# Designs tried in a protein design run: peptides against a protein of PDB entry 5YCA. Part 140

Target 1, 132 residues: chain A of PDB entry 5YCA
Amino acid sequence: RSLPAERNPLYKDDTLDHTPLIPKCRAQVIEFPDGPATFVRLKCTNPESKVPHFLMRMAKDSSISATSMFRSAFPKATQEEEDLEMRWIRDNLNPIEDKRVAGLWVPPADALALAKDYSMTPFINALLEASS

## One batch from the design tools (peptide; made by RFdiffusion4, then SolubleMPNN)

Design b2_p30_4_s1 (from b2_p30_4, 11 letters changed)
Fold by OpenDDE base, seed 5:
Structure b2_p30_4_s1 (fold): chain B 132 residues (1-132), chain A 30 residues (1-30)
Amino acid sequence: as target 1 above (132 residues)
Amino acid sequence: DAELVAELRETFAKATPESMAALIAEALAE
């Protein structure tokens, strides 16, 4: 696979301590036709463009939106590049099936694998460790 | 932030309208 060339400068250092990010996460109950579910989000703002994105986790099983990760990491990616990466994830990782939400969601181990590829490890660790 | 809100609406399109409104309100307060 080929990842986009330009990455969000927020993720320039994959080795930073993640613990200061934990209290920045927010949990919220979302109501669906079949009942409520809690999601945890972390607001990540591109320091150059000032454009924010939320990284998102399902609280119960800790599934994380790979779509949100990709869009945050690669702000200038084309739709074709996103589609290519999502196909790669389907073919090589273990995305879950949840009809309540859109995008591609992956279990914690896969999220951390993607985080390494996208240089987002501190942010994903914080999101996974946050309370709900 | 219209772009941020659009992503939330896309991700949680199947949430109840009331819950979506609450989500957007909380997101914009951050």
Scores: peptide ipSAE 0.774, ipTM 0.962, DockQ to the pose 0.885
Fold by OpenDDE base, seed 4:
Structure b2_p30_4_s1 (fold): chain B 132 residues (1-132), chain A 30 residues (1-30)
Amino acid sequence: as target 1 above (132 residues)
Amino acid sequence: DAELVAELRETFAKATPESMAALIAEALAE
């Protein structure tokens, strides 16, 4: 697969300590027609453009939005590039099916694999370890 | 941030209107 050429400079160092990011995560209950569910989010701001994105986790099973990861990591990606990556994820990883949310969501192990590819490991570790 | 809100609305389109409003309010307060 071909990932976009330009990556968010926020993710320049994949080896940073993730623990300072944990308290920056926020949990919130969201109501759906069939009941409530808790989600955890981490605000990630591009230090150059100042454009923010949320990384998102389902609290209960720790599924993480791969879509949110991709959009945060590759701010100049085209829709075609995103579609190609999401197809790759469907073909090579184990995305879940949850009709309550949009985008492609993956279990923790897959999220960490993507994090390595996108140089986002500290941020995904923090998101996974945050309380809900 | 308009783009941030748009992504939340897209991701959680099936949330109740009241819950979506609360989500956006808290997200913008960060």
Scores: peptide ipSAE 0.775, ipTM 0.962, DockQ to the pose 0.885
Fold by OpenDDE base, seed 3:
Structure b2_p30_4_s1 (fold): chain B 132 residues (1-132), chain A 30 residues (1-30)
Amino acid sequence: as target 1 above (132 residues)
Amino acid sequence: DAELVAELRETFAKATPESMAALIAEALAE
């Protein structure tokens, strides 16, 4: 598949130690009509544009928002490029179904596969290891 | 940041209004 040409310079090195990122994650209980659920987020700021994005994880099953990953990784991606990638994920990975949240969410193994593709491995490892 | 808040609102549109307000407040504080 083809990914957007320009990637967030925050992710220039996929081999960095993820440990320093773990304490930067934040857990928060979010209330829904059917009850509470805890989510973990990691604020990722583009060092050039200074635009921040949150990477997001469901605490209980560690599902990761692939949508959040894509938007953080590819700041100049078009909606069409995002749609194509989300369709690819749906067709090739194992996204979950959770009606409480929007976007495409994937289990940890799939998130790490995407992280490799997007050069985000340290950030996703940190998000997965953070306490809730 | 407006974009950051917009993405939170989109992702968690089904959260209760009180919970969304708390989420945004904490997100903007970090």
Scores: peptide ipSAE 0.775, ipTM 0.962, DockQ to the pose 0.881
Fold by OpenDDE base, seed 2:
Structure b2_p30_4_s1 (fold): chain B 132 residues (1-132), chain A 30 residues (1-30)
Amino acid sequence: as target 1 above (132 residues)
Amino acid sequence: DAELVAELRETFAKATPESMAALIAEALAE
């Protein structure tokens, strides 16, 4: 597969210590028609454009939004590039099905695989380790 | 942060209106 050419400079170093990011995560209960569910988010701001994105995790099963990861990692990606990557994820990884949320959500192991590809490992480790 | 809010609304479109409002409020305060 071909990932977008330009990556968010926030992710220039995949070897950073993730622990300082853990307390920056925020848990929040979101109410749906069939009941509440807790989600954890991490605000990630592009240091050049100053545009923020949230990385998102379902608290209970630690599924992570691959869509949120892609959009944060590749700020100049086209919709076609996103669609191509989401198709690749669907074909090569193990996305879950949750009708409460939109986007493509993947289990922790898949999220970490994507994190390596997107150079986001510290941020995904922090998101996974954060309390809910 | 219009794009940030838009992504939250898209992701959690099935949340109750009250819960969505609370989510957006807390996200913007962050």
Scores: peptide ipSAE 0.775, ipTM 0.962, DockQ to the pose 0.895

Design b2_p30_4_s2 (from b2_p30_4, 12 letters changed)
Fold by OpenDDE base, seed 2:
Formats: structure tokens, C-alpha cells, sequence
Structure b2_p30_4_s2 (fold): chain B 132 residues (1-132), chain A 30 residues (1-30)
């Protein structure tokens, strides 16, 4: 597959220590028609454009929004590029189905595989380790 | 940040209105 050419400079170094990011994560209970669910988010701001994105995790099963990862990693990506990557994820990884939320969500192992591809490993590790 | 709010609204489109507003308020405070 082909990923967008330009990546968020926030992710220039995939080898950084993730532990300082853990306390920056925020957990919040969200109410749905069938009851509450807790989500964890990590605010990631592009240091050049100053545009923020949230990386998101379902607290209970640690599913991660691949959509949020892609949008944060590739701020100049076209919709076609996003659609292509989401299709690749559906075909090659193990996305879950949860009708409470939009976007494509994947289990932790898949999220870490994507994080390696997107150079986001410290951020995804922090998101996964954060308390809820 | 309007784009940030819109992404939250889209992601959690089935959240109750009250919960969605609480989410937005806390997200914007970060």
C-alpha cells in the first residue's frame, strides 16, 4: 500500500520514551442510549500547523481508532488516501464492529502495527497504558 | 477549534446530547 507523502512532524521520532505522555491522556465516561462507556483520549498537536487531533481508545477492550491515527499522522491526506488506507486495514487487519462510534477501530496489536507504519509508537503505547 | 469539535461529534454521533456537550467542554479545556 501507499501512505501519504507528508507526515505530521510531531511523529518524526518513533523511538522516544512514551511514559511522559501517559499522564497527558484523559478518560471520560460517555453516555449512549444503551448505557455508559469510558473512552481515553490523547491530544496531539502538530507543532508546525498547531492543529490538534485526539487519538482515541475504548477503555474496556483497548480498541483504538485507526481513523484518528491516520488523520493525526497525515494532515494533508486526501479523502481518497484515507479511504484507501481504511480499506487496506479492513482487508489486512482485524477491525472491530461497534455501532456506538464512527470510524474504524482496531485491537491493540493492530494499533501498534499501524503505529509503527505511521511512526506513532510512543503515542499509542501511552494511550494503551493510560488508566481509565 | 471547530474541526476538532466536528471530529468528536462525528465519532460519538450516538452519544446523548448532554454527554456530547460535556465531552466537548472537557476536550476544549485541554
Amino acid sequence: as target 1 above (132 residues)
Amino acid sequence: DEALIEELRETFHKATPESMEALIAEALAE
Scores: peptide ipSAE 0.765, ipTM 0.960, DockQ to the pose 0.900
Fold by OpenDDE base, seed 4:
Structure b2_p30_4_s2 (fold): chain B 132 residues (1-132), chain A 30 residues (1-30)
Amino acid sequence: as target 1 above (132 residues)
Amino acid sequence: DEALIEELRETFHKATPESMEALIAEALAE
């Protein structure tokens, strides 16, 4: 696969301590027609463009939105590049099916694998460890 | 941020309208 050339400078150092990010996460109950579900989000702002994105986690099973990760990591990616990566994830990882939400969601182990590829490890660790 | 709001609306497109508005309100307050 071919990842986009330019990455969000927020993720320049994959070795940073993740613990300061944990209290920055926010949990919220969202109501759906068939009942409530809790999601955890972490606001990530590109330090150059000042454009924010949320990284998203389902609280119950800790599934992470791979779509949110990709869009945060690669702010100048084309739709074709995103489609290519999402196809790669479907073919090589273990995305889950959830009719309530859009995007491609993956279990924690897969999220951490993607985090390594995208240089987002501290942020995904924090999101996974945050209380809900 | 309209782009941020739109991303939330797309992701949680099956949420109830009331819950979606609550989500947006809290997200924008961060």
Scores: peptide ipSAE 0.765, ipTM 0.960, DockQ to the pose 0.886
Fold by OpenDDE base, seed 3:
Structure b2_p30_4_s2 (fold): chain B 132 residues (1-132), chain A 30 residues (1-30)
Amino acid sequence: as target 1 above (132 residues)
Amino acid sequence: DEALIEELRETFHKATPESMEALIAEALAE
């Protein structure tokens, strides 16, 4: 598959130690009509544009928002490029179905696979290891 | 950042209004 050409310079080095990012994650209980659920987020700011994005994890089952990953990784991506990648994820990975939240969410193993593709491994490792 | 908040609103559009406002408040504090 083809990914967008321009990547967030925050992710220039996929080999960095993730542990310093763990305490930067934030857990928060979010209330829905059918009850509460805890989500963990990691604020990721593009060091050049200064535009921030949150990477997001469902605390309980560690599902990660692939949508959040893509949008953070590829700040100049078109909607068509995003749609194409989300379709690829649906066709090739194992996204979950959760009616409470929008976007495409994937289990930890899939998130790490995407992280490798997007050069986000330290950030996803940190998000997965953060306490909730 | 307005775009950041909009992403949260879209993602968690089914959250209760009170919970959404709490989320936004904490997100903006980061």
Scores: peptide ipSAE 0.766, ipTM 0.960, DockQ to the pose 0.892
Fold by OpenDDE base, seed 1:
Structure b2_p30_4_s2 (fold): chain B 132 residues (1-132), chain A 30 residues (1-30)
Amino acid sequence: as target 1 above (132 residues)
Amino acid sequence: DEALIEELRETFHKATPESMEALIAEALAE
């Protein structure tokens, strides 16, 4: 696979302590036709462009939106690059299928594997540890 | 941020309208 060349400078150091990020996460109940579900989000702002993205987790099973991770990590990625990465995830990881939400969602272990690839481990750790 | 809101709308496109508006309101308050 070919990851985009430029990465969000927010993720320049993958070794930082994640604990200060935990209280920055926000949990919210979202209503769907078949009932409510809680999601946790973490607002991540590119320190140079000032463009924000939300990283997102399903509270109950801790599935993480790989789509949100990719879009936050690679602000200049093309649609083709995103599609390629999403196909790679489908072929190599264990994404779930949830009819309620769009994008590609993966279990915690896969999210952490992606986080390593995208250099955003502290942010995913924080998102996973946040209360809901 | 309009792009941020649009991402939320796309992700949670099957949420009830009321819940979606509540989500957007809280997201904007951050």
Scores: peptide ipSAE 0.766, ipTM 0.961, DockQ to the pose 0.873

Design b2_p30_4_s3 (from b2_p30_4, 11 letters changed)
Fold by OpenDDE base, seed 3:
Structure b2_p30_4_s3 (fold): chain B 132 residues (1-132), chain A 30 residues (1-30)
Amino acid sequence: as target 1 above (132 residues)
Amino acid sequence: DEELVEFLRETFSKATPESMERLIEDALAE
């Protein structure tokens, strides 16, 4: 598949130690009509543009927002490029169904596969290891 | 930040209004 040409310079090195990122994660209980659920977020700021994005995890089952990953990794991507990638994920990975949230969410193993493709491995490892 | 807040509002549009505002407030404090 084809990914956007320009990637967030925050992700220039996929081999970085992820452990310093773990304490940067934040857990928060979000209330929905059917009850509360805890989510973990990691703020990722583009060092050039200074534009921040949140990577997002459901605490209980560790599902990760693939949408959040794509938006952070490819800040200049078009909506069409995002749509194409999300379709690829639906066709090739195992996105979950959760009516409480929007975007495409994937299990931890799939998130790590995407992280490799997007050069985000340290950030996703940290997000997955963070306490909730 | 505009894009950050927009993402949260879109992602968690089904959260209670009170919870959504607490989320945004806490997220912006980071």
Scores: peptide ipSAE 0.797, ipTM 0.967, DockQ to the pose 0.880
Fold by OpenDDE base, seed 4:
Structure b2_p30_4_s3 (fold): chain B 132 residues (1-132), chain A 30 residues (1-30)
Amino acid sequence: as target 1 above (132 residues)
Amino acid sequence: DEELVEFLRETFSKATPESMERLIEDALAE
């Protein structure tokens, strides 16, 4: 696969301590027709463009939105590039099925693998460790 | 933050309307 050329400068250093990010996460109960579910979000703002994105986690099983990761990491990516990456994830990782949400969601281990590829490890670690 | 709101609306389109509006309100407040 080929990832987009330009990455969000927020993720320039994959080795940073993640612990300061943990208290920045926010948990919220969302109501669906068949009942409530809690999601945890982390606001990630591009320090140059000032455009924010949310990284998303399902609280209960810690599934992470790969879609949210990709869109935050690659702000200038085309739809074709996103589609290509999502296909790669389906073919090479273990995305879950949850009819309540859109996008591609992956279990924690897969999220951390993607985080390494996208240079987002501190942010995904924080999102996974946050309280719900 | 239009793009951020649109992402939430897309991701959680199956949420109840009231819950979606609460989510957006809280997300925009942080």
Scores: peptide ipSAE 0.796, ipTM 0.967, DockQ to the pose 0.878
Fold by OpenDDE base, seed 1:
Structure b2_p30_4_s3 (fold): chain B 132 residues (1-132), chain A 30 residues (1-30)
Amino acid sequence: as target 1 above (132 residues)
Amino acid sequence: DEELVEFLRETFSKATPESMERLIEDALAE
């Protein structure tokens, strides 16, 4: 696969301590037709463009939105590039199926694999460790 | 932020309208 050329400068250092990011996460209960579910979000702002994105986790099973990761990591990616990456994830990782949400969601181990590819490991570690 | 809100609306389009609006309100307050 070919990832987009330009990456969010927020993710310039994949080796930073994730602990300071944990208290920045926010948990929220969202109501669906069949009942409530808690999601955890982490606001990630591009330090150059000042454009923010949310990384998303399902609290209960810790599934992470790969879509949110990709869009945050690659702010100038085309829809075609996103579609290509999502197809790669579907073919090579283990995305879950949850009819309550849109986008592609992956288990924690897969999220960390993607985080390594996208250079955003501290942010995914923080999101996974945050309380809900 | 428009992109932020659009992502939330897209991701959680099956949420109740009330929950969606609370989510967006709280997200924008951060």
Scores: peptide ipSAE 0.797, ipTM 0.967, DockQ to the pose 0.873
Fold by OpenDDE base, seed 2:
Structure b2_p30_4_s3 (fold): chain B 132 residues (1-132), chain A 30 residues (1-30)
Amino acid sequence: as target 1 above (132 residues)
Amino acid sequence: DEELVEFLRETFSKATPESMERLIEDALAE
């Protein structure tokens, strides 16, 4: 597959230590009609444009929003490029189904595979290790 | 941070309105 050409400079080094990012994560209880659920977020700010994005994890099963990862990694991506990548994920990975949330969510192993592709490994490791 | 707020609203559109507003408030405080 072809990923967008320009990547968020925040992710220029995939080998950084992730541990300093863990305390930057925030847990939040969100209430739905059928009950509460906890989500963990990590604020990621593009150091060049100063535009922030949140990476999102479901606390209980550690599913991570692939949509959030893609949008943070590729700030100049078109909707068509996003749609193409999401289709690739559906066809090649194992996204979960959760009627409470929108976007495409994937299990931890798939999230780490995407993180390698997007050069986001430290950030996804931190998000997965954060307390909820 | 309009794009950030819109992402949260889209992602959690099925949350209760009160919970959604608390989420946005807390997110913007970071």
Scores: peptide ipSAE 0.796, ipTM 0.967, DockQ to the pose 0.876

Design b2_p30_4_s4 (from b2_p30_4, 13 letters changed)
Fold by OpenDDE base, seed 2:
Structure b2_p30_4_s4 (fold): chain B 132 residues (1-132), chain A 30 residues (1-30)
Amino acid sequence: as target 1 above (132 residues)
Amino acid sequence: DQQLIEELRETFYKATPESLQALIEEALAE
């Protein structure tokens, strides 16, 4: 597959230590009609454009929003490029179905595979290790 | 951070209005 050409400079080095990012994560209980669920988020700000994005994890099963990863990693991606990547994820990985939230969510192993592709490994490791 | 707020609203479109507002307030405080 072809990923967008320009990547968020925040992710220029995939080998950085993730541990300093763990305390930057925030857990919050969100109420839905069928009950509460906890989500963990990590604020990621593009150092060039100053545009922030939140990476998102469902606390209980550690599913991570692939949509949030893609949007953070590729700030100039078109909707068509996003749609193409989401289709690839559906066809090649194992996204889960959760009717409470929008976007495409994937299990931890798939999230780490995407993180390698997007050069986001430290950020996804931190998000997965954060307390909820 | 209007784009950030809209992405949160889109993602958590089935959250209760009160809970979504609380999420937005805490997100903006970061």
Scores: peptide ipSAE 0.775, ipTM 0.964, DockQ to the pose 0.917
Fold by OpenDDE base, seed 3:
Structure b2_p30_4_s4 (fold): chain B 132 residues (1-132), chain A 30 residues (1-30)
Amino acid sequence: as target 1 above (132 residues)
Amino acid sequence: DQQLIEELRETFYKATPESLQALIEEALAE
């Protein structure tokens, strides 16, 4: 598949130690009509544009928002490029269905596969290891 | 940051208004 040409320079090195990122994660209980659920987030700021994005994890089952990953990784991507990648994820990975939240969410193993493709491995490892 | 706020609102569109506001406030404090 084809990914956008320009990637967030925050992710220039996929081999970085992830452990310093773990304490940067934040857990928060969010209330929904059917009850509360805890989400873990990691703030990721593009060092050039200074535009921040949050990577998101559902605490209970560790599902990760692939949408948040893509938007953080590819700041100049078009909507069409995002749609194509999300379709690829649906066709090739195992996204979950959760009616409480928007975007495409994937299990931890799939998130790590995407992280490798997007050069985000340290950030996703940290997000997965963070306490909730 | 308005873009960050909008992404949170989109993602958690079914959260209660009070909880969403609390999320935004905590997120902006980071």
Scores: peptide ipSAE 0.777, ipTM 0.964, DockQ to the pose 0.907
Fold by OpenDDE base, seed 4:
Structure b2_p30_4_s4 (fold): chain B 132 residues (1-132), chain A 30 residues (1-30)
Amino acid sequence: as target 1 above (132 residues)
Amino acid sequence: DQQLIEELRETFYKATPESLQALIEEALAE
């Protein structure tokens, strides 16, 4: 696969300590027709463009939105590039199915694999360790 | 932050309207 050429400068250093990011995460209960579910989010702002994105985790099973990761990591990606990456994830990783939410969601191990590819490891570690 | 709002709305498209609005309000307050 080929990832987009330009990456969010927020993710220039994949080796940073993740612990300062943990208290920046926020948990919130969201109501659906069949009941409530808690989601944890981490606001990630591109330091150049000032455009924010939320990384998202389902609290209960720690599934992470790969869609949110991709959109945060690659601010100039085309829809075609996103579609290509999501297809790659379906073919090579283990996305879960949850009909309550849109996007492609993956288990923690897969999220960390993607985080390495996208240079987002500290952010995904923090999101996974945050309280819910 | 209109793009942020739209992404939240798209992601949580099956949330109740009241819950989605609460999410958006709290997200924008960050």
Scores: peptide ipSAE 0.777, ipTM 0.964, DockQ to the pose 0.918
Fold by OpenDDE base, seed 1:
Structure b2_p30_4_s4 (fold): chain B 132 residues (1-132), chain A 30 residues (1-30)
Amino acid sequence: as target 1 above (132 residues)
Amino acid sequence: DQQLIEELRETFYKATPESLQALIEEALAE
């Protein structure tokens, strides 16, 4: 696969300690027709463009939105590039099926694999360790 | 941020309207 050429400068160093990011996460109960579910989010702002994105985790099973990761990591990606990456994830990783939400969601181990590819490891570690 | 709001609405398109609005309000407060 070919990832987009330009990456969010927020993710310039994949080796940083994730601990300071944990208290920046926020948990919130969201109501659906079949009942409530808690989601944890981490606000990630591009330091150059000042455009923010939220990384998202389902609290109960710790599934992470790969879509949110991709959109945060690659601010100039085309829809075609996103579709290509999502197809790659579907073919090579283990995305879950959750009809309550849109996007492609993956288990923690897959999220960390993507985080390595996108240079987002501290942010995904923090999101996974945050309380809910 | 309008793009942020739109992505939240897309992701949680099946949430109740009241819950989605609460999410957006909390997100904007950060």
Scores: peptide ipSAE 0.776, ipTM 0.964, DockQ to the pose 0.925

Design b2_p30_5_s1 (from b2_p30_5, 10 letters changed)
Fold by OpenDDE base, seed 4:
Structure b2_p30_5_s1 (fold): chain B 132 residues (1-132), chain A 30 residues (1-30)
Amino acid sequence: as target 1 above (132 residues)
Amino acid sequence: MKEVVEKLGEMIGYGTGSDEELQALSKQVA
């Protein structure tokens, strides 16, 4: 597969210590028509554009939004590039679709595999280790 | 209401919106 050419400079070093990012995560209870659900969010600001974006974890089953990861990693990606990557995820990983929320959500192991590909390992480690 | 529910789901799944914005939409959906 082909990933977008330009990556968010926030993710230039995949080997950084993730522990300082853990307290930056925030748990939030969101009310839906059929009841509440807890999400853990990590605010990631592109140091060049200063545009913030959030990485998202569903607390109950630790699923991570692959869509949020992709959009954070590749802020200039086209819709066609995103569609291609989401198809790859469907074919090679174990994504789920929750009718309450948009995007593809993947289990922790798959999220870490994507994190390696997107150079986001410290951020996904922190998101997974944060308390909910 | 359907539009609000859809917007909330998009903000969560796509990783957009501040904590305050998500909470505001959440209260409308509940």
Scores: peptide ipSAE 0.739, ipTM 0.947, DockQ to the pose 0.964
Fold by OpenDDE base, seed 2:
Structure b2_p30_5_s1 (fold): chain B 132 residues (1-132), chain A 30 residues (1-30)
Amino acid sequence: as target 1 above (132 residues)
Amino acid sequence: MKEVVEKLGEMIGYGTGSDEELQALSKQVA
């Protein structure tokens, strides 16, 4: 597959220690029509554009939003590039679709595989280890 | 209500909503 050429400079170093990022994660209870659900969120700010974007984890099963990862990693990606990557994820990983939330959500192992591809490993490790 | 629920789900799944924005929408849905 072909990933977008330009990557968020926040993710220039995939070898960083993730532990300092753990306290920066925030657990948040969100009310839905069928009841509450807890999400763990990590705010990631592009150091050049100064635009924040959140990485998202479902607390219950630790599913990570692959869509949020992609959009954070590749802020200048076209819709076509995103569509191609989401198709690849569907074909090669184990995504779930939750009717309450948009995007493709993947289990921890798949999230870490994507994180390696997107150079986001420290951030996804922190998101997965954060308490809820 | 459907529009609010959809917006909430998009903000969560796409990672675009602030904590305050998510809570504001959540309160409308509950």
Scores: peptide ipSAE 0.739, ipTM 0.948, DockQ to the pose 0.968
Fold by OpenDDE base, seed 3:
Structure b2_p30_5_s1 (fold): chain B 132 residues (1-132), chain A 30 residues (1-30)
Amino acid sequence: as target 1 above (132 residues)
Amino acid sequence: MKEVVEKLGEMIGYGTGSDEELQALSKQVA
């Protein structure tokens, strides 16, 4: 598959130690009409644009938002490029859909596979290891 | 209310909104 050409410079090195990122993650209980759900969030700021973006984990089943990963990794991607990647994920991985939240969510193993493709491995490792 | 719920779901799924913004919307829907 073809990923967008320009990547967020925050993710220039996929081999960095992830442990310093763990305490930067934050668990938050969000109330929905049908009850509460806990999410773990990691704030990722693009060092060039200074625009923050959050990587998102659903605490209950550790699902990660692939959409949040893609948009953080490729801030200049077109909607068409995102749609193509989301279709690839549907065809090749094991995504889930939750009616309460937008985006395409994937289990931990799939999130790590995407992290490798997007050069986000330290950030996804930290997000998965953080407590809720 | 439906619009607020949708906005909350988008902020979570797309990875936008501060902790305070999410909490503020959450309090409106539950």
Scores: peptide ipSAE 0.739, ipTM 0.948, DockQ to the pose 0.952
Fold by OpenDDE base, seed 5:
Structure b2_p30_5_s1 (fold): chain B 132 residues (1-132), chain A 30 residues (1-30)
Amino acid sequence: as target 1 above (132 residues)
Amino acid sequence: MKEVVEKLGEMIGYGTGSDEELQALSKQVA
């Protein structure tokens, strides 16, 4: 498949040590109509644009928002490019749709697979290892 | 309320909003 041409320069090196990112993750409880849920978030700031974006993990099952990953990795992607990638994820990975939250969420293994594709491995590893 | 819930879900799923913004919306939903 094809991914957007421009990638967030934050993810220029997929081989970096992820451990320094672990303490940068933040867990917070969010109330929903049907009850609370805990999310772990990692703030990722594009060093060029200085625009922050958050990578999101649902604490309960460690599912990670593929949509948040994509939007962080490809800040200039078109909606069409995102739609194509989300369709690819649906067809090739094991996403879930939670009625409480938008986007496609994928289990840890799938998140790491996407992380390789998006050059985000250190960030996803940190997000997965962070406490909730 | 529906709009608030939707906005909250979007912020979470799309990875936007500060911690404070999420909490603010969360409190409105609760």
Scores: peptide ipSAE 0.740, ipTM 0.948, DockQ to the pose 0.966

